# Ledger of designs, part 76: peptides against a protein of PDB entry 6J07

Target 1, 107 residues: chain A of PDB entry 6J07
Amino acid sequence: GQRGWFCGSVSQDLRQFWVAEGGTISDPRAADFLFSCDASHPDTLRIYQSLDYIEDNATVFHAYYLSAVANAKIKNSVALGHFILPPACLQKEIRRKIGSFIWEQDQ

## One batch from the design tools (peptide; made by RFdiffusion4, then SolubleMPNN)

Design b2_p22_6_s1 (from b2_p22_6, 10 letters changed)
Fold by OpenDDE base, seed 4:
Structure b2_p22_6_s1 (fold): chain B 107 residues (1-107), chain A 22 residues (1-22)
Amino acid sequence: as target 1 above (107 residues)
Amino acid sequence: DDEKIAKEAIEKALAKLEEELE
């Protein structure tokens, strides 16, 4: 299944899109996918501080992924890997290596 | 679930990336 957790920073529209596409919404422990729009949001910070995340058993994705999927002309043309949302402390170095995040390019 | 498998692959890649950043 597609169980997703959503940070409070994610709009209801994106959550509804997830459900419309066949996903369900669950708590972070049960979720297969974790979505956030803000690495500094308390909800997301709790994920980063969790044992699952520290042990590399969890990944947070920027919810802009869902927007990109919704707007894509070809289904499955959007790569989830481009939307990994790392903790703020890592973002600067990651930007140095791979460039600005895709969700920042329209800012 | 194909999406879950893909996620696991991404998580592995992310772990590698984070290791390189340390």
Scores: peptide ipSAE 0.033, ipTM 0.555, DockQ to the pose 0.046
Fold by OpenDDE base, seed 2:
Structure b2_p22_6_s1 (fold): chain B 107 residues (1-107), chain A 22 residues (1-22)
Amino acid sequence: as target 1 above (107 residues)
Amino acid sequence: DDEKIAKEAIEKALAKLEEELE
């Protein structure tokens, strides 16, 4: 399915785009995709602290993915895996291993 | 599949980092 949860840090425009593309909005427990624009937002922190996340059954993605899809007009041209949003405490080392995050490259 | 490879790579890196923090 295409059920998504959204952190409060995600704009209404991106949420509306998700729905326009056939997605639905749900609570994080039922969601297939978790979107956030801020790893330090309280909503996102609650996800990181959840049992589902601790047990590696959940992944948080940066909502910039939706913007990239909207701009590309071809969904397959945007790799979702490049938009994994890890906890802030791990981001520095992850950048060292895999490079800068894609949402940071055009800033 | 670039998406699958990228996701797996990041997840593996994340897992290793979490182990180091424990």
Scores: peptide ipSAE 0.030, ipTM 0.582, DockQ to the pose 0.047
Fold by OpenDDE base, seed 5:
Structure b2_p22_6_s1 (fold): chain B 107 residues (1-107), chain A 22 residues (1-22)
Amino acid sequence: as target 1 above (107 residues)
Amino acid sequence: DDEKIAKEAIEKALAKLEEELE
């Protein structure tokens, strides 16, 4: 099964969608997928500060990915890679290189 | 040097992001 961790910034609706699609919810260490809606949220910051993340064994994704999947006719049409949520201190430079993040475009 | 470390981290993050987008 797909094990996911969710930051407190993620709505209950998106969590429920994850479970409805066959996912389970776990602690960050056991999770295969880490979801957040806020790189500055304390929960997410703890991930960035963790040994697993520092050693490149963890990736945080913006939970908007789940919303995009829910609204897509074809699930595979949504690329998970577009939803990588980097630490806030890196986002400015990343935007300069690849443009605005997909979760910012609808705002 | 903090600036050098930051630059390296940015480059690493960008490389990882580009890899995931392929």
Scores: peptide ipSAE 0.027, ipTM 0.536, DockQ to the pose 0.025
Fold by OpenDDE base, seed 3:
Structure b2_p22_6_s1 (fold): chain B 107 residues (1-107), chain A 22 residues (1-22)
Amino acid sequence: as target 1 above (107 residues)
Amino acid sequence: DDEKIAKEAIEKALAKLEEELE
């Protein structure tokens, strides 16, 4: 199944797209996918502080992934892995190693 | 190289996640 949790930073349009594609919306504990547009949003911070995340049992993805999928001509052309949203405290070092995040390039 | 091995493992895991999104 496609159970997703959404940070308050994610637009209703992207949430609606998720549902339109067959997904459901759930709380973080039950969700298979966690989406956020802001690593510093209180909702997302609570995820990062959770035991599940600390124990590497959860991954947060930037919701821009859904926008990329919606705009893609080929359904499987967008790699979810490119949209991993790490905690803000780690992003600087990650950018140093692999460059700017995809969602930042379109801004 | 441990980093490359870890990256490959992550990529495999992500591939499974992408399949679930299809």
Scores: peptide ipSAE 0.034, ipTM 0.521, DockQ to the pose 0.035

Design b2_p22_6_s2 (from b2_p22_6, 10 letters changed)
Fold by OpenDDE base, seed 5:
Structure b2_p22_6_s2 (fold): chain B 107 residues (1-107), chain A 22 residues (1-22)
Amino acid sequence: as target 1 above (107 residues)
Amino acid sequence: DDEKIAEEAIKKALEKLEEELK
């Protein structure tokens, strides 16, 4: 099984999809995957401020990844790395070098 | 196992991100 934590910004539908695919929901300290839809949400900010994150032992992913997986014919066609959700203070520099984030496109 | 596969994917993603931030 895969343990996941979810920010309050993530819809119940995506949480249910995670469980339906064999995942479990846990607190962030025990989770293997951290999902959020908002880098500025208080839940996510607490992750960024945690020792685990500061010590580079945690990564936050945008929950849109789960939606992309749900809609994909081939699950492996969705690259998890494209859905890393960094703190707001880093996003501008990342956009400058890589371009707009996937969850920001076609809105 | 699934966990190890996921960990490798995460590591690669982080390495790519860190490289782009240099």
Scores: peptide ipSAE 0.030, ipTM 0.545, DockQ to the pose 0.053
Fold by OpenDDE base, seed 3:
Parts: C-alpha cells; structure tokens; sequence
Structure b2_p22_6_s2 (fold): chain B 107 residues (1-107), chain A 22 residues (1-22)
C-alpha cells in the first residue's frame, strides 16, 4: 500500500510529493509508512510510545527518503531501509556501530 | 526488490543494536 503518516516536522513539499507519486495520507494506525524529520518531535515520540511500535509492528522512516527519491537519477536507486529513524535515545550508539545516518551526511 | 531487502536488513541490525543497549 501507499498510505503514509507524516510528523509535523515534515515539510508540505515532501507531503505533496508523496501524494503526487500516488500516495495517500492517513492516521498512524492506518498508515503503511510513517515519515518524520525529527525523532524528538512530539508527533514522532507518540509513535515510539505506541503499542504498535513497542510490539515491533511499526517503523518510522526519515522523510529525507522522499527527497532522495525525488532527486534520484536512477530508478529504484534509493533504498527505504537506509532511512529508518530510530528513537533519539538509541541514535548515538547506532552511529557508533553503523556510522552516521544518510540524512545527516547530506545536510 | 532491493528496497525491501535493505529495509529488512536494517531492521535486523537495529534489533541487534537495541539488544546491546539493554
């Protein structure tokens, strides 16, 4: 499916791109994809605190994925998995293990 | 579908990392 939820931290441009590409916008429980630009934003924190997330039935992705897709020159060259946005409390250790996140590198 | 493969791989990696942080 192409149902997406967006944190308030995500720009209107990225939301519009999602819709232009055939996506729809829904509440978090109905969404197939959860997008955020800020793991510390209250909207995103509510996701991390939800039962769906705690039970590993939800994944938050950094909305920079959509920007990368919009700017991609090669079809299917952008992997969604590289844009998983973990809770802020885990990010420091994750960076130690796998390096800086893609959205941080391109800032 | 490389995208879904990558997503699964990253999810597994994160799960391992989360376990290490417990």
Amino acid sequence: as target 1 above (107 residues)
Amino acid sequence: DDEKIAEEAIKKALEKLEEELK
Scores: peptide ipSAE 0.031, ipTM 0.597, DockQ to the pose 0.052
Fold by OpenDDE base, seed 2:
Structure b2_p22_6_s2 (fold): chain B 107 residues (1-107), chain A 22 residues (1-22)
Amino acid sequence: as target 1 above (107 residues)
Amino acid sequence: DDEKIAEEAIKKALEKLEEELK
């Protein structure tokens, strides 16, 4: 199963898409996937501050991934790894090394 | 040293991200 948690920053449309594709919505501790649209949102910050995240047992993804999947011509052609949403304090360095985030390019 | 710790954390984070982007 696909258990997902959603930050309050994620639109209802994207949440509905997740469910329509067979996903369920759960609390962060039980979730296999954590989605957010804002690294600075209080919900997301609580994830970054959690022991699970600090111990590298959790990854936050930008919910734009779901939009990309919805618009993809081939299912599973969108790379989830490209949508990792790191804490804001790390993003500048990451952009320097890897480049601009995909969700920033399409917004 | 706090700065050194932060730099190491960033390095590790970048390495992980690079692996995920392959």
Scores: peptide ipSAE 0.027, ipTM 0.526, DockQ to the pose 0.025
Fold by OpenDDE base, seed 4:
Structure b2_p22_6_s2 (fold): chain B 107 residues (1-107), chain A 22 residues (1-22)
Amino acid sequence: as target 1 above (107 residues)
Amino acid sequence: DDEKIAEEAIKKALEKLEEELK
């Protein structure tokens, strides 16, 4: 399925795109995909603090993925893995080692 | 299927991130 949870930081436009593409919106526990635009948003923080996330059974993605998909010229050219949104406490180290996140590059 | 392919891609991405954080 294509069940998604959305942090309050995600715009209604991106949520609507998800639904228009056949997705449904669910609570985090039932969701296949977790989307956020802000690792420091309280909604996202609650995900990072959940047992599912701590036990590596959940992944948060930056919702900019949906924007990239919407604007892609070639279908399936956007790699979801490039949009993993780690907790804020890890981002500095990640940037140091692998460079800026893709959503930051397109700002 | 596409979903399984995506799942594998995610797993690999996470693994790479974890290795880079060492």
Scores: peptide ipSAE 0.030, ipTM 0.558, DockQ to the pose 0.054

Design b2_p22_6_s3 (from b2_p22_6, 12 letters changed)
Fold by OpenDDE base, seed 2:
Structure b2_p22_6_s3 (fold): chain B 107 residues (1-107), chain A 22 residues (1-22)
Amino acid sequence: as target 1 above (107 residues)
Amino acid sequence: DVKEKAEEAIKKALEEYEKKLE
């Protein structure tokens, strides 16, 4: 399925795009995809603190993925895995070793 | 299948993260 949960940090435009592309919006427990624009937002923090996430049964993605898909001429050329949004406590180290996140580029 | 490709990408990304964080 294509059920998505959205942090309050995600704009209504991106939510509407998700629905327009055939997605539905659900609570985190029922969602297939979890989207956020802010790892420090209370909504996202609750996800990181959940048992599902701690047990590696959940993944949070940056909602910029949806923007990238919207702007891409070839939709399947955008790799969802490149938009994994880790907790803030890990981002600095990840950035040091792998490089800046895609959503931080081209600003 | 888009979902399958996405899952593969996620797997690779996670593996890369884990490898780099070691």
Scores: peptide ipSAE 0.038, ipTM 0.540, DockQ to the pose 0.059
Fold by OpenDDE base, seed 4:
Structure b2_p22_6_s3 (fold): chain B 107 residues (1-107), chain A 22 residues (1-22)
Amino acid sequence: as target 1 above (107 residues)
Amino acid sequence: DVKEKAEEAIKKALEEYEKKLE
């Protein structure tokens, strides 16, 4: 399925794009995909604190993925895995070893 | 299946994260 949950930090435009592409919007428990634009937003923090996330049964993605898909000449050329949004406490270390996140880069 | 492809990409990305965070 294509059920998505959206943090309050995600713009209405991106939510509308999700729906336009055939997605539906649901609560986090029923969602197949969790989108956020801010790892420090209270909505996202609640996800990180949930049992599903702690048990590695949930992944949060940066909603910039949707923007990238919307602007891509070939929609399938955008890899969702590049948009994993980890908790803020891990981001510094990840940037140190992997580099800046794709949503932080001027594409 | 788009979801399956995404899941595979996620898996690879997570593995890369874990590898570099070790």
Scores: peptide ipSAE 0.038, ipTM 0.542, DockQ to the pose 0.057
Fold by OpenDDE base, seed 1:
Structure b2_p22_6_s3 (fold): chain B 107 residues (1-107), chain A 22 residues (1-22)
Amino acid sequence: as target 1 above (107 residues)
Amino acid sequence: DVKEKAEEAIKKALEEYEKKLE
């Protein structure tokens, strides 16, 4: 099984999809995957401030990954690594050097 | 299998981010 934590910014539909695909929902400390739709949300900010994140033992992903997986013909064609959600303070510089984030391209 | 591929993708993405931010 796969354990996931969800920021309050993530819709119930995406949470339900996670469970429907065999995932479970847990607190961030027990979770294998951390999902958020807003790097500035208080829930996500708490993750960025945690020791696990600071020590590089945790990664936050944009929940749009789940939507992409749900809509993909080949489920394994969606790369989780492309959905890393960095802190807001780094996003501007990352966009400048790497390009717009995937979850921003469809908006 | 899926988890392993995800971990590799994450590692690569993080390395790219770090490289571009240097």
Scores: peptide ipSAE 0.038, ipTM 0.541, DockQ to the pose 0.057
Fold by OpenDDE base, seed 3:
Structure b2_p22_6_s3 (fold): chain B 107 residues (1-107), chain A 22 residues (1-22)
Amino acid sequence: as target 1 above (107 residues)
Amino acid sequence: DVKEKAEEAIKKALEEYEKKLE
């Protein structure tokens, strides 16, 4: 399915795009996709602290993915995996080894 | 479909993260 949960940090425009593309909005436990724009937002922190996430049964994605999809010239050219949003405590180390995240580029 | 492509991308991304963080 295409059920999505959205952190409060995600704009209404991106939520509306999700629905316009055939998605539905659900609570985190029922969601197939978890979207956030802020790893430090209380909503997202609750996800990271959940058993589902701790047991590797959940993944949080940066909602900028939806913006990228909306603006993509080629259908299905945007890789969701590039938008994995890890907890803030891990991001510094990841940037050091892999580089800046896509949503942080062009700033 | 979108879910299948997402799963493939996630797998590759996670593998990359694991390699770089080791």
Scores: peptide ipSAE 0.039, ipTM 0.540, DockQ to the pose 0.058

Design b2_p22_6_s4 (from b2_p22_6, 9 letters changed)
Fold by OpenDDE base, seed 3:
Structure b2_p22_6_s4 (fold): chain B 107 residues (1-107), chain A 22 residues (1-22)
Amino acid sequence: as target 1 above (107 residues)
Amino acid sequence: ADEEIAKKAIEEALEKVEKELE
């Protein structure tokens, strides 16, 4: 299945979409997918400082992925990997090398 | 399943990002 955790920064609409698509909501430790809209939100910061994340056993994704999926005719046309949400301390360097994140671009 | 597809996409994306950050 697809168990998801959601930061408080994620809207209820996106959370409800996740459930409507067959997902379930769980705590971060049991979740298969971690969603956030704000790398600086306290909920997300707790993830980044967790042992699981530090040991590369967890990945945070920007919840904008769910919006993109909702608006796409073909669900699998949206690549989840493009929505990896790294800690703020890494974002500047990533933007320097790769460019702006997809959720920062105008649709 | 969709989960496995997503995991593969994540893996490839992470690899690409890590490479670009070298």
Scores: peptide ipSAE 0.031, ipTM 0.495, DockQ to the pose 0.058
Fold by OpenDDE base, seed 4:
Structure b2_p22_6_s4 (fold): chain B 107 residues (1-107), chain A 22 residues (1-22)
Amino acid sequence: as target 1 above (107 residues)
Amino acid sequence: ADEEIAKKAIEEALEKVEKELE
């Protein structure tokens, strides 16, 4: 499916792109994909605190993925996995070992 | 097909992150 939940930090333009590409918008429990632009936003924090996330049944992605897809010549040339948005408490360690996140490089 | 590709990319990314955090 292509059901998506969006944090309040995500612009309306990105939400509209999701719908234009055939996606639907739903609550977090029904969503196949969870999008956020801010790991510290209250909406996203509630996801991280949810049982589904704690039990590793949910993944949050940075909504910049949608921008990358929109700008790509080949639709499936953008890897969703590169846009995993972990909780803020983990980001520092991840940057140290893997490097800056892709959405930070293009800011 | 696109969804399956995305799932594979997610798996690879998660595996890498988990490995680096060990």
Scores: peptide ipSAE 0.031, ipTM 0.496, DockQ to the pose 0.059
Fold by OpenDDE base, seed 1:
Structure b2_p22_6_s4 (fold): chain B 107 residues (1-107), chain A 22 residues (1-22)
Amino acid sequence: as target 1 above (107 residues)
Amino acid sequence: ADEEIAKKAIEEALEKVEKELE
């Protein structure tokens, strides 16, 4: 399915794009995709603290993915996996080892 | 199809991240 949850940090434009592309918006528990633009946002933090996430049944993606898709000529050219948004506590180590995240590079 | 591709990408990305964090 294409049910998505959006952190409050995500712009309305990206939400509208999601819907325009056939997606629906739901609560985190029912969502197939979780989008956020801020790992430190309270909404996102609640996801990280949820049992679903702790039990590895949920993944948070940076909503910049949607922007990338919107700007791409071919949707499949954008790899969703590159937009995994881990908790802030892990990001520092990830950047140290594999470099900055893609959404940071484009800023 | 898109969902399957996404899932694969997620798995690969997660594996990479986990490996780098070891």
Scores: peptide ipSAE 0.030, ipTM 0.501, DockQ to the pose 0.059
Fold by OpenDDE base, seed 5:
Structure b2_p22_6_s4 (fold): chain B 107 residues (1-107), chain A 22 residues (1-22)
Amino acid sequence: as target 1 above (107 residues)
Amino acid sequence: ADEEIAKKAIEEALEKVEKELE
């Protein structure tokens, strides 16, 4: 199923879109997908500090993915993997090697 | 179907990121 958890940094509109597309909202432990708009938000930091994340059993995605899907002519044209939201401590090195994140390019 | 597509994209992206961070 499409069980998602949402950081408090994610707008209600994006949450509603998730549900409208057949998703459900759950706690982080039960969620298949974790969405955030801010790697420094306390909710997201709790995820990064969790055993599930430390043991590589969880991945956080930037919620801008949902906006991109909503605006896309073809849903599958948006690659979820491009929206991985890593901890702040890793972002600088990632940008240096593979470039700026998609959610930063439109700003 | 959506889950499988998402899973594939995640795996590919994670592999790329991990490789670049080595």
Scores: peptide ipSAE 0.030, ipTM 0.497, DockQ to the pose 0.058

Design b2_p22_7_s1 (from b2_p22_7, 12 letters changed)
Fold by OpenDDE base, seed 5:
Structure b2_p22_7_s1 (fold): chain B 107 residues (1-107), chain A 22 residues (1-22)
Amino acid sequence: as target 1 above (107 residues)
Amino acid sequence: DLDEELRKYYEELAKELAEKAK
C-alpha cells in the first residue's frame, strides 16, 4: 500500500504531492511510510518512542525524498534508502562515518 | 529491522557521496 503519515514538520506541498501520486494519509500505526523533516519534532519523537519503532517495525524517512522524486529527471532513480531519518542520538555517529545526510547537502 | 536498514543506508549514502564528489 501507499499510506503515509506526516510529521507536522512536513510542508503541505509535499503532502499534496504524495496524494497526487496516489498516496493516502493515515495515522502512524496504519501507515506504510512515515515522513518527517525534523527528528526533534514532537510528532517524530513520539514515533521514535513508540513500541513499533522500538521493536524495529517502523522506519522514518526524511520527506525530502518526495522532493527528490518530484524533481528527478530519470524515473525511479531516487533511492528511498538514502533518506532514512534516524533519531538525533544516532546522527552524529553516522555523519562521522559516512558524511552529511542527503537532505543536509541539498538544503 | 532498523540495524539492517541503517546498514543499507550507510552503503547507499557512501555511494551517493562518492558520486557527488566527482
Scores: peptide ipSAE 0.029, ipTM 0.533, DockQ to the pose 0.062
Fold by OpenDDE base, seed 1:
Structure b2_p22_7_s1 (fold): chain B 107 residues (1-107), chain A 22 residues (1-22)
Amino acid sequence: as target 1 above (107 residues)
Amino acid sequence: DLDEELRKYYEELAKELAEKAK
């Protein structure tokens, strides 16, 4: 499916791109994909606290993925797996071990 | 599975960063 939920931290442009590519926007429970630009945003925090997430049935992705896809010349060249957005409490340690996240490298 | 997804993410990210660091 192509149902997506968007945190309030995600720009309208990226939301519009999602729809333009055939996606629909839904609530988190119905969504196939959850997008956020801020792990500390209240909307995203609610996802991390949800039963679906706690039970490993949901994954949050950084919305920068959509920007990368929009700018990609080759379809499927952007790996969604590179854009998993973990809770903020884990990010510092992750950066220490493997370096900065992809969405931080262009900033 | 979240743990597996994160593991794969970290592995792929590490590879990408290593490649960019060359």
Scores: peptide ipSAE 0.029, ipTM 0.533, DockQ to the pose 0.058
Fold by OpenDDE base, seed 3:
Order: structure tokens, then sequence, then C-alpha cells
Structure b2_p22_7_s1 (fold): chain B 107 residues (1-107), chain A 22 residues (1-22)
């Protein structure tokens, strides 16, 4: 399915793009994809604290993925896995090992 | 669509950090 949940930190433009591409918007429990632009936003924090997430049944992605897809020259050239948005408490160590996140680059 | 290798890396990293926090 292509049901998406969106944190309040995600712009309306990106939400509209999701729908334009055939997606629907749902609550986080029914969603196939969870999008956020801010790991510290209260909406996203509630996801991280949910049983689904704690039990590894949910993944949060940075909504910049949608922007990347919208601007991609080659279909399927954008890897969703590069946009996994971990809780803030893990991001420092991830940056230390892997480097800056894609959504933080070119800024 | 999903980069499984990166996902696996993140998951393993999270596990390592969790162990260090104990």
Amino acid sequence: as target 1 above (107 residues)
Amino acid sequence: DLDEELRKYYEELAKELAEKAK
C-alpha cells in the first residue's frame, strides 16, 4: 500500500506531492510510511514512543525523500533507505560513523 | 525502493548504542 502519515513538520507541498503520486494520508497506525522533517517534533516523538516503533514494526523517514523523488531525473534513483530518520539521541553517533544525513547536505 | 543495506546498518548501529548504554 501507499498510505502515509505526516508529522506537522512536513510542508503541505510535500503532502500534496504524495497524494499526486497516488498516495493517501492516514493516521500513523494505518500508515505504510511515516514521514517527518524533525525528529524532535512532538508528533514524531510520539511515534518513537509508540509500541509499534519500540517493537521495530515502524520506521520514520525524512520527508526530504519526497522532494528528492520529485526532482529526480531517473525514476527509482532515490533510495528510501538513505532517508531513515532516527531519534535525536542516535543521530550524533550516526553522523560520527556515516557522516551528515542527506537532508542536511547542501545547506 | 528501500536501501536494505543502509537500513541494516542503522539497525545494527542502534543495537550497538543500546548495548553501550547498559
Scores: peptide ipSAE 0.032, ipTM 0.550, DockQ to the pose 0.028
Fold by OpenDDE base, seed 2:
Formats: C-alpha cells, structure tokens, sequence
Structure b2_p22_7_s1 (fold): chain B 107 residues (1-107), chain A 22 residues (1-22)
C-alpha cells in the first residue's frame, strides 16, 4: 500500500507528485506514510500526540523525501529512512549525534 | 551511542519501508 497523509505544511506540488507516482492520499489513521515539512505544525503535532505514534505504529517523514525522489536518477536510491521527521524536542540531540537532517543540508 | 542507534534505525527502517512501499 502507498497511502499517504500530508501535513498542511506540505506543498500541493509534492502531494501531486505523490499521486503521480501511484500514491493515494488518506487521513492519518489509514495512511501508510505520513509526510510533513514542519514538526511544529499543528497537524504534525497532532500526529505525535496520537496513540498510533506513541505506540510506534506511525512514522512521520519529511516531505522533502518526495523532492529528492523526483530529482533522483533511481527512485530507490533515496532512503526513506533518512527522512524520518522526529518531534522538535528531539531534533537538537539528533543533530548533535548524527548531524544535520538531509532536508536541512540541501537548504 | 545515540548516533549509532539512530543510524541503524534509519537504515533498518529504510529497508523495511522500501519493501512496504512496493
């Protein structure tokens, strides 16, 4: 399944790309993939506070993944796992340990 | 260490989700 939910912080262009690549758009509960461009956006915060997320049944990814895929020679060459978007409260420590996030490096 | 744990997590999750996305 390739059902995706999109935070309001994600552009329509990226949403359209998702659909063009065979994805569908759904509500967070039904989605296989959750995309956001802002961990502090109210939509994303609601995800982090949801039972699904708390119980490790949901993962939020930075929507920049889709942009990276669009620009990649091979789609599968872009590792989705590198685009995990953690809550803001964890980001500082993560950056300290593993470096800046990919979406920040390309900015 | 956290960096190693997170790195491994990212790698494993990437593999798992790649299969799931097929």
Amino acid sequence: as target 1 above (107 residues)
Amino acid sequence: DLDEELRKYYEELAKELAEKAK
Scores: peptide ipSAE 0.029, ipTM 0.530, DockQ to the pose 0.056

Design b2_p22_7_s2 (from b2_p22_7, 13 letters changed)
Fold by OpenDDE base, seed 2:
Structure b2_p22_7_s2 (fold): chain B 107 residues (1-107), chain A 22 residues (1-22)
Amino acid sequence: as target 1 above (107 residues)
Amino acid sequence: SLDEELREEFRRLAERLAEEAR
């Protein structure tokens, strides 16, 4: 499936791109993919606080993934895993071990 | 853009990221 939930921090353009690519928009419980542009946005924080997320049954992705796909010469060359958006409390440690997030260096 | 190969790539990278985040 290609059901997506979008934080209020995500632009209408990116939502429209998702739909244009065959996606649908749903509530977070039914969604296959959760998109956000802001780990500190109240909508995203509610996801992080949810039981599904705490039990590692949900993943939030930075919506910049959709921008990267839209602009890529080969759309499938963009790796979704590079756009995992973790809670702010984990980001510093991730940067230390893995490096800067792709949305921080591509913009 | 969200085919099985992409989802599998996500799975592998997500697992690695989770390990490194500990």
Scores: peptide ipSAE 0.028, ipTM 0.529, DockQ to the pose 0.036
Fold by OpenDDE base, seed 4:
Structure b2_p22_7_s2 (fold): chain B 107 residues (1-107), chain A 22 residues (1-22)
Amino acid sequence: as target 1 above (107 residues)
Amino acid sequence: SLDEELREEFRRLAERLAEEAR
């Protein structure tokens, strides 16, 4: 399925794009994809603290993924895995090992 | 705030996901 949950930090435009592309919006437990623009937003923090996330059954993605898809010439050319949004406390370490996040590069 | 155990768990998860995303 293509059920998505959205943190309050995600703009309505991106939510509308998700729906326009055939997605639906659901609560976190039912969602196939979790989108956020802010790892420190209370909505996202609740996801990180959930058992589903802790047990590696949930992944939060930066909603900039949707922007990238919207702007891509080829629909399937954008790799979702590059938009994983880890908790804020880990982002520095991730940047050290992997490099700057895509959403930071294009800001 | 996350306690140390939770932080380590998140670290492991993030590292695995980052590697898979390469």
Scores: peptide ipSAE 0.022, ipTM 0.492, DockQ to the pose 0.046
Fold by OpenDDE base, seed 1:
Structure b2_p22_7_s2 (fold): chain B 107 residues (1-107), chain A 22 residues (1-22)
Amino acid sequence: as target 1 above (107 residues)
Amino acid sequence: SLDEELREEFRRLAERLAEEAR
C-alpha cells in the first residue's frame, strides 16, 4: 500500500507531494510509511514508544526522502533505506559507524 | 563519508519492511 503518516514536523509541501504521487494520508496504525523531520518531535516520539515500533514492525523515515525523490531524474534511484530516522539517542552512534545522515549533508 | 556496506544493509532492511507493510 501507499498509506503514509506524517509527523507535525513535516511541511505541507511534502505531504502534498506524497498525495500527488498517489499516496494517501492516514493515522500511524494504518500507515505503510511513517515520515518525520524531527526524531525529538512529540509525534515521532510516540511512534518510537508504540508496540509496532518496539516489535520491529514499523520504521520511521526522514521526510527528506520525498524531497530527494521529487528532485531525482531517475525514478527509483533514491534508496529508502538511506533515510531511516532512528531515535535521537541512537543517532550519535549511527553517525560514528555509517557517517552523517543524508538529510544533514546539504546543510 | 558514508559506509556503503552499512548503508546497503539499512536499505535492504527498510525495503523489506516497507514491502511487507503494503
Scores: peptide ipSAE 0.034, ipTM 0.523, DockQ to the pose 0.051; fails the geometry check
Fold by OpenDDE base, seed 3:
Structure b2_p22_7_s2 (fold): chain B 107 residues (1-107), chain A 22 residues (1-22)
Amino acid sequence: as target 1 above (107 residues)
Amino acid sequence: SLDEELREEFRRLAERLAEEAR
């Protein structure tokens, strides 16, 4: 399915794009995809603290993925895996090993 | 590069998880 949950940090435009592409919006437990623009937002923090996430049954993605898809010249050219949004406490180490996140890079 | 290889590894893992969730 294509059920998505959205943190309050995600713009209405990106939510509308999700729906326009055939997605639906649901609560986190029912969602297939979890989107956020801020790992420190209270909504996202609640996801990270949830049982599903702690048990590795959930993944949060940065909503910039949707913007990238909307602007992509080639369909299916945007790699979802590059948009994994980890908890803030882990981001420093990830940047050290892999580099800056794609949503932090200059356009 | 090594960092690109790591990014691709994360990509593959996340996309597989996403596909399974759908």
Scores: peptide ipSAE 0.034, ipTM 0.524, DockQ to the pose 0.051; fails the geometry check

